# Peptides against a protein of PDB entry 5IXI: the designs that were tried, part 27

Target 1, 141 residues: chain A of PDB entry 5IXI
Amino acid sequence: TPLLDASSLEYLFAQGQYDLVKCLAPIRDPKTEQDGHDIENECLGMAVLAISHYAMMKKMQLPELPKDISYKRYIPETLNKSIRQRNLLTRMRINNVFKDFLKEFNNKTICDSSVSTHDLKVKYLATLETLTKHYGAEIFE

## One batch from the design tools (peptide; aimed at target 1 L49 D100 F101)

Design b2_p20_4 (made by RFdiffusion4)
Pose (drawn by RFdiffusion4):
Structure b2_p20_4 (pose): chain A 132 residues (1-60, 70-141), chain P 20 residues (1-20)
Amino acid sequence: TPLLDASSLEYLFAQGQYDLVKCLAPIRDPKTEQDGHDIENECLGMAVLAISHYAMMKKMSYKRYIPETLNKSIRQRNLLTRMRINNVFKDFLKEFNNKTICDSSVSTHDLKVKYLATLETLTKHYGAEIFE
Amino acid sequence: SSFDDAFNTLLTTAAEKMAS
């Protein structure tokens, strides 16, 4: 018997997206430059998940689906790199919706689950309350 | 799972493309 029902899961998914974007769920610190880049890439993956879920739900830019801090960080880079981030994101989104949804038979439930499960490891102290 | 594996493959591809 699981902890959450569909309603709580949908609400938690929406709240999780809100936390990730507004940085109430701050992304974890990088151990290395490579780890940092990997974190940014996972953030693009999270944006793909959020958009894919939205499109899936209605039966059908990454900027509004990533932490604002990374957005401000990306806005500081040269234009070619930003075009590059856009292309990589588009490829991710296309590949995910064209192949992975079908191949791995990804439902909306699995998607929300992966999203939140990824929040548990992508962000600092998710679901915890720290008092000073 | 197969979804996790596929998703991590896409992440690795994204990392390779960003390192190029």

Design b2_p20_4_s1 (made by RFdiffusion4, then SolubleMPNN; from b2_p20_4, 11 letters changed)
Fold by OpenDDE base, seed 3:
Structure b2_p20_4_s1 (fold): chain B 141 residues (1-141), chain A 20 residues (1-20)
Amino acid sequence: as target 1 above (141 residues)
Amino acid sequence: SKLDESFNSLIEKSNEKMNS
């Protein structure tokens, strides 16, 4: 596994976020309906990582973030479009799952000073590699 | 790591919620 310097990691993290959202790095095909839900939750997780990184960089606590903070601009555009077309109850459920994820992640991780923005970038890229079809295999090879 | 454990466990919890 090649070592990445700080500047390379920063670049890859930014590019990875862009590629995921713009579907330039398409998410893997679901094998089952349940797998589809798992993939969606992984995408929500990616949003949690991205938002947490943002908050940490801005030195903001979750209560200081907008009350209506959403996963929308942090997940693949195709998935976002799909979710927006679902019924109200389903959208509420997804939103609740995301909100719970974000809050619990903050309590368990972000409030822990041992976790850095560097760690979040690594986790993001590592998850991105497994979530997408053909992305970043050489990074953690 | 703490980050990996927390993140992965929450993914699993989310899966359980959505698959209920």
Scores: peptide ipSAE 0.560, ipTM 0.927, DockQ to the pose 0.715
OpenDDE base, seeds 1, 2, 4, 5: peptide ipSAE 0.559, 0.560, 0.560, 0.559; ipTM 0.927, 0.927, 0.927, 0.927

Design b2_p20_4_s2 (made by RFdiffusion4, then SolubleMPNN; from b2_p20_4, 10 letters changed)
Fold by OpenDDE base, seed 3:
Structure b2_p20_4_s2 (fold): chain B 141 residues (1-141), chain A 20 residues (1-20)
Amino acid sequence: as target 1 above (141 residues)
Amino acid sequence: SSFDKAFEELREKAMKKMNE
């Protein structure tokens, strides 16, 4: 795997976020119902990484983020639409799980400054490669 | 890395909570 310089990594990270959200890099097809749930959780993880990166770039702690911070803008639009059509209890569960995920991730890594924006970008792109059908193969080949 | 491990553990924890 070739080493990516900072500028290339920044570009790929930004483009990867766009491609994921806009479904230009479609997520892999679920093999089972449980696999579908796993894929959704992976997408929530992508949102955690993206938001954490945003917070670090803006020098913001999680409590300083807008109260309405959500995964909605950081997951595939198709998944967002799917979640919106689910019942209230399911949507509340997803939101709560996500918020807890984000909070704990922030407490364990961001607040302790044990992770850099570089680490987040690499993890995001690596996860994107496994999450999507054919994306990122060239990057980490 | 330790960061990767921590993230994956939290992801697994989230999955567990989602399935409760």
Scores: peptide ipSAE 0.566, ipTM 0.928, DockQ to the pose 0.721
OpenDDE base, seeds 1, 2, 4, 5: peptide ipSAE 0.563, 0.564, 0.564, 0.560; ipTM 0.928, 0.927, 0.927, 0.927; seed 2 fails the geometry check

Design b2_p20_4_s3 (made by RFdiffusion4, then SolubleMPNN; from b2_p20_4, 11 letters changed)
Fold by OpenDDE base, seed 4:
Structure b2_p20_4_s3 (fold): chain B 141 residues (1-141), chain A 20 residues (1-20)
Amino acid sequence: as target 1 above (141 residues)
Amino acid sequence: SSFDKSYNELIEKANKKMNE
């Protein structure tokens, strides 16, 4: 596995976010319907990681973030479009799952533990590799 | 790690909620 310095990790993290959202690093094909749901929840997790990293960099607490904070700009655009086509109840459920995820992650990991922005970037990129088809082969070997 | 454990538990919780 290659050794990444802070500057390289910062660059890869930023590029990874862009590639995921713009579907330049497409998510893997689901093997089953349940696998598809798992992939979507992993994407919500990626949004939580990205938002938490942003908040930490800006030294903002969750209550200081906009009330309408959403996963929409932090997940693959294709998935975002898919979710928008689903019924109201499904969209509400997804939003609730995300909100709870973000809140609990902040309480359990950000506030109550010593998780750094470095840890978030590593976790994001590592998860990105497992979530996408071919991304990250040269990053984490 | 504690971080990984907490994160994975939240993923599993999300999976469970979406299946309810």
Scores: peptide ipSAE 0.506, ipTM 0.906, DockQ to the pose 0.775
OpenDDE base, seeds 1, 2, 3, 5: peptide ipSAE 0.500, 0.500, 0.505, 0.499; ipTM 0.904, 0.904, 0.905, 0.904

Design b2_p20_4_s4 (made by RFdiffusion4, then SolubleMPNN; from b2_p20_4, 11 letters changed)
Fold by OpenDDE base, seed 3:
Structure b2_p20_4_s4 (fold): chain B 141 residues (1-141), chain A 20 residues (1-20)
Amino acid sequence: as target 1 above (141 residues)
Amino acid sequence: SSFDESFEKLRQKSLEKMNE
């Protein structure tokens, strides 16, 4: 795997977020219903990474973030539209799962280890490669 | 890395909660 300098990594991370949300890097097609749930959960994970990176860059702790922090702007627009079409209980479940994930990640993983913004970028891009159809092959060959 | 393993563990927990 080629080594990326800080500037290249920053660029790819920003571009990757944009490509994921705008569906320029479309998520892979689910093979089964359960696979669809796995894909959605992966997208929530991407939101957790992106938000945590943002908070870390702004030197903000999770309690300092807006109480209405949401995954909506950090997942594919197509998935966001799909979730909006689901019933209230399902949407509440997804939101609760996301908030728990975000909270535990920031209170445990980030606190228990010296996690850096560099680590978050690498993990984001690595996950993006597996989550999308053809993205990132040239980065992590 | 330890970070990767920790994140993957939480992602797995998230998936399990989603499937409840």
Scores: peptide ipSAE 0.682, ipTM 0.951, DockQ to the pose 0.813
OpenDDE base, seeds 1, 2, 4, 5: peptide ipSAE 0.681, 0.681, 0.682, 0.679; ipTM 0.950, 0.950, 0.951, 0.950

Design b2_p20_5 (made by RFdiffusion4)
Pose (drawn by RFdiffusion4):
Structure b2_p20_5 (pose): chain A 132 residues (1-60, 70-141), chain P 20 residues (1-20)
Amino acid sequence: TPLLDASSLEYLFAQGQYDLVKCLAPIRDPKTEQDGHDIENECLGMAVLAISHYAMMKKMSYKRYIPETLNKSIRQRNLLTRMRINNVFKDFLKEFNNKTICDSSVSTHDLKVKYLATLETLTKHYGAEIFE
Amino acid sequence: SSFDEDWNKLLESSAEKLAS
């Protein structure tokens, strides 16, 4: 018997997206530059998940689906790199919706689950309350 | 799971493109 029902899961998914974007769920610190880039890449993956879920739900830009801090960080880079981030994101989104959804038979439930499960490891102290 | 495996492959491909 699971902890959450569909309603709580949908709400938690929406709250999780809110927390990730507004940085109430701050992304974890990088161990290395490479780890940092990997974190940014995972954030692009999270944006793909959020958009794919939205499109899936209605039966059908990454900037509004990633932490604002990374957005400000990306806005500081040269134009070619931003075009590159856009192209990589588009490829990710296309490859996910065209192949992975079908191949791995990804439902909306699995998607929300992966998203939140990824929040548990992508962000600092998710679901915890720290008092000073 | 198969989703995680495919997800990791997409992440690796994306990382390669970003490192180019």

Design b2_p20_5_s1 (made by RFdiffusion4, then SolubleMPNN; from b2_p20_5, 11 letters changed)
Fold by OpenDDE base, seed 1:
Structure b2_p20_5_s1 (fold): chain B 141 residues (1-141), chain A 20 residues (1-20)
Amino acid sequence: as target 1 above (141 residues)
Amino acid sequence: SEFDKKYKELLEKSSKKLNE
């Protein structure tokens, strides 16, 4: 469980999103090619968490979200630039995989009312700690 | 937690799709 109060957790969650996207909390170096793929996949997951949190805070249902919703604003800028340089088919695949991930996450967790905004913030920050090089906070017991 | 388990499963599924 987190050691921080609700307001502090909200702040750290917002700051963590900013730090990830702006690469102020840089993602860890891949040890292998597969590790690199895992890191990119984790970043897509971070986007799913962030978007789902946003939707819940705005009390928006998945069908009400903009159809052009994308991971682009929720992943490290360096990764976004890398993806933009890949071929069209690869980019289309990434988009499709992300959209499927987001849809399934919302259907299986959010729509089932099994996940709260608090849970999403904790999961986001915990993942951020493992995904980045030096990011760490004594917020978990 | 169940949430962690479900999230992990979806991550694994996403990983497999990206590597196809």
Scores: peptide ipSAE 0.683, ipTM 0.950, DockQ to the pose 0.769
OpenDDE base, seeds 2, 3, 4, 5: peptide ipSAE 0.683, 0.681, 0.682, 0.682; ipTM 0.950, 0.950, 0.950, 0.950

Design b2_p20_5_s2 (made by RFdiffusion4, then SolubleMPNN; from b2_p20_5, 10 letters changed)
Fold by OpenDDE base, seed 5:
Structure b2_p20_5_s2 (fold): chain B 141 residues (1-141), chain A 20 residues (1-20)
Amino acid sequence: as target 1 above (141 residues)
Amino acid sequence: SKFDKDYEELLEKSRKKLEE
């Protein structure tokens, strides 16, 4: 666990979300086609973390979230544009996989592990460091 | 941690579903 005070962690988490979505912290270049798929999957995971954090902060249960909740606003804009160019069946698959991920994470992981907003911030930033080219290298070293 | 392990397992499930 990084030794960051609550205020610093809150700031870094907010900035990290913005940097990821706006591609100010660009995701790393894939080494292979499979690596590219893994990177996209990690981005969906980042969306799950961000949405779950939002819900937790607002004290909302998953059924209380909008039924049309989407990953679109929580992933890099470049990836979002790429997904929009894919065929309908592929886009439907991605959406279904994401919704399953979000549901299982909130119904099992958060409840079972007593996950806090602090835990979500740490995991988000740690993943952001590995997912992007050079972001946050000094934070977790 | 348990949280980290659970999250990684869900990531793996997601990966497999995307490849089906």
Scores: peptide ipSAE 0.718, ipTM 0.955, DockQ to the pose 0.917
OpenDDE base, seeds 1, 2, 3, 4: peptide ipSAE 0.718, 0.716, 0.717, 0.718; ipTM 0.955, 0.955, 0.955, 0.955

Design b2_p20_5_s3 (made by RFdiffusion4, then SolubleMPNN; from b2_p20_5, 9 letters changed)
Fold by OpenDDE base, seed 1:
Structure b2_p20_5_s3 (fold): chain B 141 residues (1-141), chain A 20 residues (1-20)
Amino acid sequence: as target 1 above (141 residues)
Amino acid sequence: SSFDEKYKELLEKSNKKLNE
């Protein structure tokens, strides 16, 4: 369980999102090509967590979200730039995979009321710790 | 937790689709 109160957790969650996107908390170096793909996939997962948290806080359902909702603002800027340089079909695949991930996460987790905003913040920060090079704090016990 | 397991499952599915 987290050692922080709700207010501190909210702050760290917001700061963590900023640090990830702005690459102030840089993602870890891939050890292999497949590890690199795993890291990119993890970043898409982070976007799913962040967007889901946003939706829950605004009491919005997935169909009510803007149709142009994207991972672009929720992943490291360096990765976003890299993806934009890939061919159209690859970009389309990434978009589709992300949308499917978000939809399934919403339907099978949020809609089932099996997750709270607190759970999302904890999961986000825990994943951020493992995904980045040196990001870490005594948040969890 | 059940939430963690579900997230891991979806993450794995996403990874497989990206590598297809």
Scores: peptide ipSAE 0.669, ipTM 0.945, DockQ to the pose 0.773
OpenDDE base, seeds 2, 3, 4, 5: peptide ipSAE 0.668, 0.664, 0.667, 0.668; ipTM 0.945, 0.944, 0.945, 0.945

Design b2_p20_5_s4 (made by RFdiffusion4, then SolubleMPNN; from b2_p20_5, 8 letters changed)
Fold by OpenDDE base, seed 3:
Structure b2_p20_5_s4 (fold): chain B 141 residues (1-141), chain A 20 residues (1-20)
Amino acid sequence: as target 1 above (141 residues)
Amino acid sequence: SSFDEKYNELLKKSMEKLNE
């Protein structure tokens, strides 16, 4: 695996977020219905990583985050559109699961000084490679 | 790493909750 300096990692992380949300790096096709659910869950995880990274960069603690913080701007636009088409109860469930994930993860990241923004970038890019069709081969071969 | 393990654990919990 090639070693990336801090500047390269920062660039790739920013570009990766943009590519995921704008579907320039499209998520892989589900092989089964359950695989589709796994893919959506991974996307929610990507949102957690991105938001946590943002919070750490801004030196914001969990109570300082907006109570209405959402995954909407941090997941593929196609998935966001799909979720909006689902019924209210389903959307509420997804939102609650996401908020719980974010809260628990922030206790491990923002509240734990041992976790760095570097760790979040690496995890984000590594996950992006497995989540999308053809992205990241040149980074983690 | 402990970070990766924690993230993977929470990811698993998230999937379990979504399947409830």
Scores: peptide ipSAE 0.616, ipTM 0.934, DockQ to the pose 0.699
OpenDDE base, seeds 1, 2, 4, 5: peptide ipSAE 0.616, 0.614, 0.610, 0.613; ipTM 0.934, 0.933, 0.932, 0.933

Design b2_p20_6 (made by RFdiffusion4)
Pose (drawn by RFdiffusion4):
Structure b2_p20_6 (pose): chain A 132 residues (1-60, 70-141), chain P 20 residues (1-20)
Amino acid sequence: TPLLDASSLEYLFAQGQYDLVKCLAPIRDPKTEQDGHDIENECLGMAVLAISHYAMMKKMSYKRYIPETLNKSIRQRNLLTRMRINNVFKDFLKEFNNKTICDSSVSTHDLKVKYLATLETLTKHYGAEIFE
Amino acid sequence: MYTKMKEFFESVSKTKSPKY
């Protein structure tokens, strides 16, 4: 018997997206430059998941689906790199919706689950309360 | 990068938690 029902899961998914974007769920610190880039890539993956879920729910830009800190960081890079981030994101989104949704039979439930499960490892102290 | 992201996306349906 699971802890959450569909309603709580949907609400938690929406709250999780809110936390990720508004940085109430701050992304974890990088161990290396490579780890940092990997974290940014995972953020693009999270944006793909949020957008794919939205499109899936209604039966049908990454900037509004990633932490604002990474957005400000990306806005500081040269134009070619930003075009590159956009192309990489578009490729991820296309490849995910065209192949992975079908191949791995990804439902909206699995998607929200992966999203939140990813928040548990992508961000600092998710679900914890720290008092000083 | 693309390999890591491919693995990430393929793991979506395989991710299980008693919480959900």

Design b2_p20_6_s1 (made by RFdiffusion4, then SolubleMPNN; from b2_p20_6, 8 letters changed)
Fold by OpenDDE base, seed 4:
Structure b2_p20_6_s1 (fold): chain B 141 residues (1-141), chain A 20 residues (1-20)
Amino acid sequence: as target 1 above (141 residues)
Amino acid sequence: MKEKLSEFFKSVAKTKRPKF
């Protein structure tokens, strides 16, 4: 069939996370400064998806996760290094915005089971295809 | 930033399923 089965999707999701973070599937070059900001925002969104998926698989609510949960392990290492080079106020803003959106996403979609782990994996891989230079051509049509 | 992330999350349920 043209659709991925559950086992294949799980494998691709795990591999995709690894490839994105380790920059084996490098993110595309920004066309403009605004495009660069959009890429960064999508990467932060990817981190929310990955963390939420982890929490759901472990049957944990967000407050049960470490209080210092961060995007750092769930975004491309190159982007993480870039953010770390920005001034303190900028980093604080990014951290706060990320935490707020993680909470918002959890409260409105995860806690009420409006979003499944399947939905998260699909969105993750679909976004990965658009974010990276060459990834996903063999997976999506 | 906030608006773009909000749109990203709202699009989760509308994303097409992966297929070969």
Scores: peptide ipSAE 0.137, ipTM 0.731, DockQ to the pose 0.600
OpenDDE base, seeds 1, 2, 3, 5: peptide ipSAE 0.135, 0.138, 0.060, 0.063; ipTM 0.733, 0.736, 0.686, 0.684; seeds 1, 2 fail the geometry check

Design b2_p20_6_s2 (made by RFdiffusion4, then SolubleMPNN; from b2_p20_6, 8 letters changed)
Fold by OpenDDE base, seed 3:
Parts: C-alpha cells; structure tokens; sequence
Structure b2_p20_6_s2 (fold): chain B 141 residues (1-141), chain A 20 residues (1-20)
C-alpha cells in the first residue's frame, strides 16, 4: 500500500477534522466510565493537534493565538454539547486542563521541533481511526 | 497532565503514515 501524497494527506486531514466535529465519524462507544473519560481526553488531544497544526502553519506561537482559543470548535459537537451541560466547576476544569495540555504540547513537542505539520496530520488521522466507529480501518496499519 | 495524553503527545512523531 503506497503512502499518501502530501495533497491527499492534507485533504484527508481537513476532511477528518470536519467528520469528527460534525459527528459524521462518530466517536466510539465507551466500554467503561474510565473509557469515556479517556475518549474525552483523546478528543481534547485531537483539538490540541488541530490547533497546533494551525499555529504551525501560520507560524504562530501560543501567546499569539487568540486568548479565547478553545477546544469547542475542534471536538465532536455532541461532546461539546455534553460538556456545556456540565456544572461550572467541571467546565472550568476542562477549559484549564485543555489550555494546560495545549501549552505543554507546545513547549515539549512543538518548540523542540520534534514534530512537523505532517506528523500532526498523520497522528490526527491515526487517532481518528481508533477514536471513531469504523473510520479509516483500511487506511492505517 | 494525564498520562494517556502525555503518551498521546509523545507518540505523534512515531505514528505510521497513512496508506491507500
């Protein structure tokens, strides 16, 4: 199986983001309560990847990102709606955790130049496969 | 940071490229 060319990868990455957010590729059902939490964390991680990819493409550092940057536009709409219904303290915690993750990812992964935009797209799509119901099962090994 | 997310971030560069 040949590797995807850069244009195809870019397309799939964009489409994958759309599919995840719009729930066209719905996230898998949690097997346990802990699995549910892990799925949410994976979704937040996906948001970090998407935002980091954008930032890298625009050559923007974290301080240059909008102050109101959030996971909300980068996670499944169903999950976003679920989170919005949670109590204020929980939502605050999630927001803080996300910002911490974004910061940490930037500091430890992006700033050290160990990861390229290509790597982010690949990781995003690979994670999308494991996170969603039957998405891309034939594309990745 | 939860350990799973740490591993997630650390695994980015190690992910295999998608294939068709």
Amino acid sequence: as target 1 above (141 residues)
Amino acid sequence: MKERLKKFFESVAKTKRPKF
Scores: peptide ipSAE 0.136, ipTM 0.733, DockQ to the pose 0.626
OpenDDE base, seeds 1, 2, 4, 5: peptide ipSAE 0.129, 0.038, 0.110, 0.116; ipTM 0.727, 0.646, 0.716, 0.719

Design b2_p20_6_s3 (made by RFdiffusion4, then SolubleMPNN; from b2_p20_6, 9 letters changed)
Fold by OpenDDE base, seed 1:
Structure b2_p20_6_s3 (fold): chain B 141 residues (1-141), chain A 20 residues (1-20)
Amino acid sequence: as target 1 above (141 residues)
Amino acid sequence: MRERMLEFFKSVAKTKRPEF
């Protein structure tokens, strides 16, 4: 795989976030019900990566982020719409699990400097490639 | 579902695989 310079990686990361959320890079079709759940979980994971990257770039700690921060702006709009249609208890569970992990990820992974912004971008793009249809074909032959 | 979400998130925290 060709090496990307820092500027190219930053560009692809930004564009990838936009494409995922706006469904310009649509997520793959689930093969089973469980696969569908896995896809949703991967999307939520992508949100954690994106938020963590944002926080690191802004040199902000988690308590300094808006209290209403959530996955809503960082997952495919179609998935967000689907989640909003689920019952209150399900939505609360998803929100709580997401917030708990975001806190844990920040405290145990970001704060100990084990993960850099570069690592987050690479992981994001790699996940995006497997999650979406035909993404990155022009880059990763 | 909750357990699987946690497992995915844990995998993200552990991974530094050279993919690019």
Scores: peptide ipSAE 0.091, ipTM 0.685, DockQ to the pose 0.392
OpenDDE base, seeds 2, 3, 4, 5: peptide ipSAE 0.087, 0.071, 0.046, 0.042; ipTM 0.712, 0.678, 0.652, 0.651

Design b2_p20_6_s4 (made by RFdiffusion4, then SolubleMPNN; from b2_p20_6, 9 letters changed)
Fold by OpenDDE base, seed 4:
Structure b2_p20_6_s4 (fold): chain B 141 residues (1-141), chain A 20 residues (1-20)
Amino acid sequence: as target 1 above (141 residues)
Amino acid sequence: MRERMSKFFESVAKTKRPEF
């Protein structure tokens, strides 16, 4: 990947979030059922990164965020639609697992390891390259 | 699911900052 200055990284991170959620950079096609689950987990991980970055930028702790904070606004709309079509128990499981990981990530990764907003943006963009079909072609060529 | 997500989060902590 090319060297990115701070302003470029900020722009790419914002644009990348928009492209992922709006499916302008569509997620890659799963090769197997297991691959499909892995893609879903990566998307949920991306939501954790995005929410954590938001909280850090707003100088808020997770308990200070809205209690209804969810992955729904931070994952591809196609995936969100897919999840909404699943049964209640499955959706509850996904929600609970996500909330647990968000809490754990905040406590053990953000607070303990001093991960910065810069690190989150880099990881987010790097994951987008592998998660999506052709993301970065316009930027990294 | 839980194990795979944990590995993903661990990788975040190890992400290197770009060198300017």
Scores: peptide ipSAE 0.112, ipTM 0.722, DockQ to the pose 0.550
OpenDDE base, seeds 1, 2, 3, 5: peptide ipSAE 0.107, 0.106, 0.108, 0.103; ipTM 0.716, 0.722, 0.716, 0.709; seeds 2, 3 fail the geometry check

Design b2_p20_7 (made by RFdiffusion4)
Pose (drawn by RFdiffusion4):
Structure b2_p20_7 (pose): chain A 132 residues (1-60, 70-141), chain P 20 residues (1-20)
Amino acid sequence: TPLLDASSLEYLFAQGQYDLVKCLAPIRDPKTEQDGHDIENECLGMAVLAISHYAMMKKMSYKRYIPETLNKSIRQRNLLTRMRINNVFKDFLKEFNNKTICDSSVSTHDLKVKYLATLETLTKHYGAEIFE
Amino acid sequence: VLEDIDEFFEKMVEKHEEEE
């Protein structure tokens, strides 16, 4: 018997997206530059998941689906790199919706689950309350 | 499924790093 029902899961998914974007769920610190880049790439993956879920739900830019801090960080880079980030994101999104959804038979439930499960490891102290 | 999604994004990142 699971902890959450569909309603709580949908609400938690929406709250999780809110937390990730507004940085109430701050992304974890990088161990190395490579780890940092990997984190940014996971963030693009999270944006792909959020958009894919939205499109899936209605039966059909990454900027509004990533932490604002990374957005400000990306806005500081040269234009070619930003075009590169856009192209990488588009390729992720296309490849995910064209192949992975079908191949791995990804439902909306699995998607929300992977999103939140990813929040548990992508962000600092998710679901915890720290008092000073 | 969750692992497949992870592998998907890892492989895609690796593809784009190789292309660079």

Design b2_p20_7_s1 (made by RFdiffusion4, then SolubleMPNN; from b2_p20_7, 11 letters changed)
Fold by OpenDDE base, seed 3:
Structure b2_p20_7_s1 (fold): chain B 141 residues (1-141), chain A 20 residues (1-20)
Amino acid sequence: as target 1 above (141 residues)
Amino acid sequence: VIQEIDDFFKNHRKKVEEEL
């Protein structure tokens, strides 16, 4: 990972979240159906990172978060629209997978290790580079 | 620490692929 100071990371992390959600940094085109699923899972991962970062900044634990916590505000708007068009069972499965993902991440990484907000920002930006079409090169070059 | 996060995500992707 590149050497970035705290202020640079904070700025890039905030901008990266905005760019991902607003599709200013569009996600890469899937090469296969499986690749499409992988991309969606990566987006859910990005949501987990963003929510975990938020929770840590607010000094909140998962049980203290709203029960209706969702990935909806933390994934690309295009993907969110796609998910909304899927049937109820599929959406329920996605919700369950995400909630399990978030819970497990919190238990195994946040609570059970020394993961910091700094680490989350680095991981977020690194993933953003691989997930999107033409983003992040300037950060890691 | 970053490696731990990477490993977690890798394992999660495998689980999702097996279940969905």
Scores: peptide ipSAE 0.285, ipTM 0.813, DockQ to the pose 0.495
OpenDDE base, seeds 1, 2, 4, 5: peptide ipSAE 0.208, 0.208, 0.284, 0.280; ipTM 0.731, 0.730, 0.813, 0.810; seed 1 fails the geometry check

Design b2_p20_7_s2 (made by RFdiffusion4, then SolubleMPNN; from b2_p20_7, 12 letters changed)
Fold by OpenDDE base, seed 3:
Structure b2_p20_7_s2 (fold): chain B 141 residues (1-141), chain A 20 residues (1-20)
Amino acid sequence: as target 1 above (141 residues)
Amino acid sequence: KISEIDNFFKEHRKKVEEEL
């Protein structure tokens, strides 16, 4: 883990979420089609981390989460726009996969309590560094 | 604990990839 105190992690995590969604820290350009898929996968992963962190902070369990919980507010706006342009079946499939993804992960965070909010912030920031063009290097240097 | 997260994402990334 990086040499960051709790207050520093909290600040960077909050700022990182904002920067990712608002594309102030733009996601890196894909090198190949497969790389593009990997980037989108990582973005959805970031949404899982952010939502799970929120749920843990609010002490919410899986049944207490809104049924319409979505990745939409937790991914880059550019990606969100791209997904909205895809056909209904594709969007439904993405939603289903994400919900399953979130559910399974929350078993490790909320239900099982194997993962802490600290761990989520570290993973989020570490992923943000690799996902975006020019961000986060100083956090772990 | 970080490794647990890493392993989880590794196992599930392909499921997401197939739908994107």
Scores: peptide ipSAE 0.292, ipTM 0.830, DockQ to the pose 0.421
OpenDDE base, seeds 1, 2, 4, 5: peptide ipSAE 0.285, 0.290, 0.286, 0.283; ipTM 0.821, 0.830, 0.820, 0.818

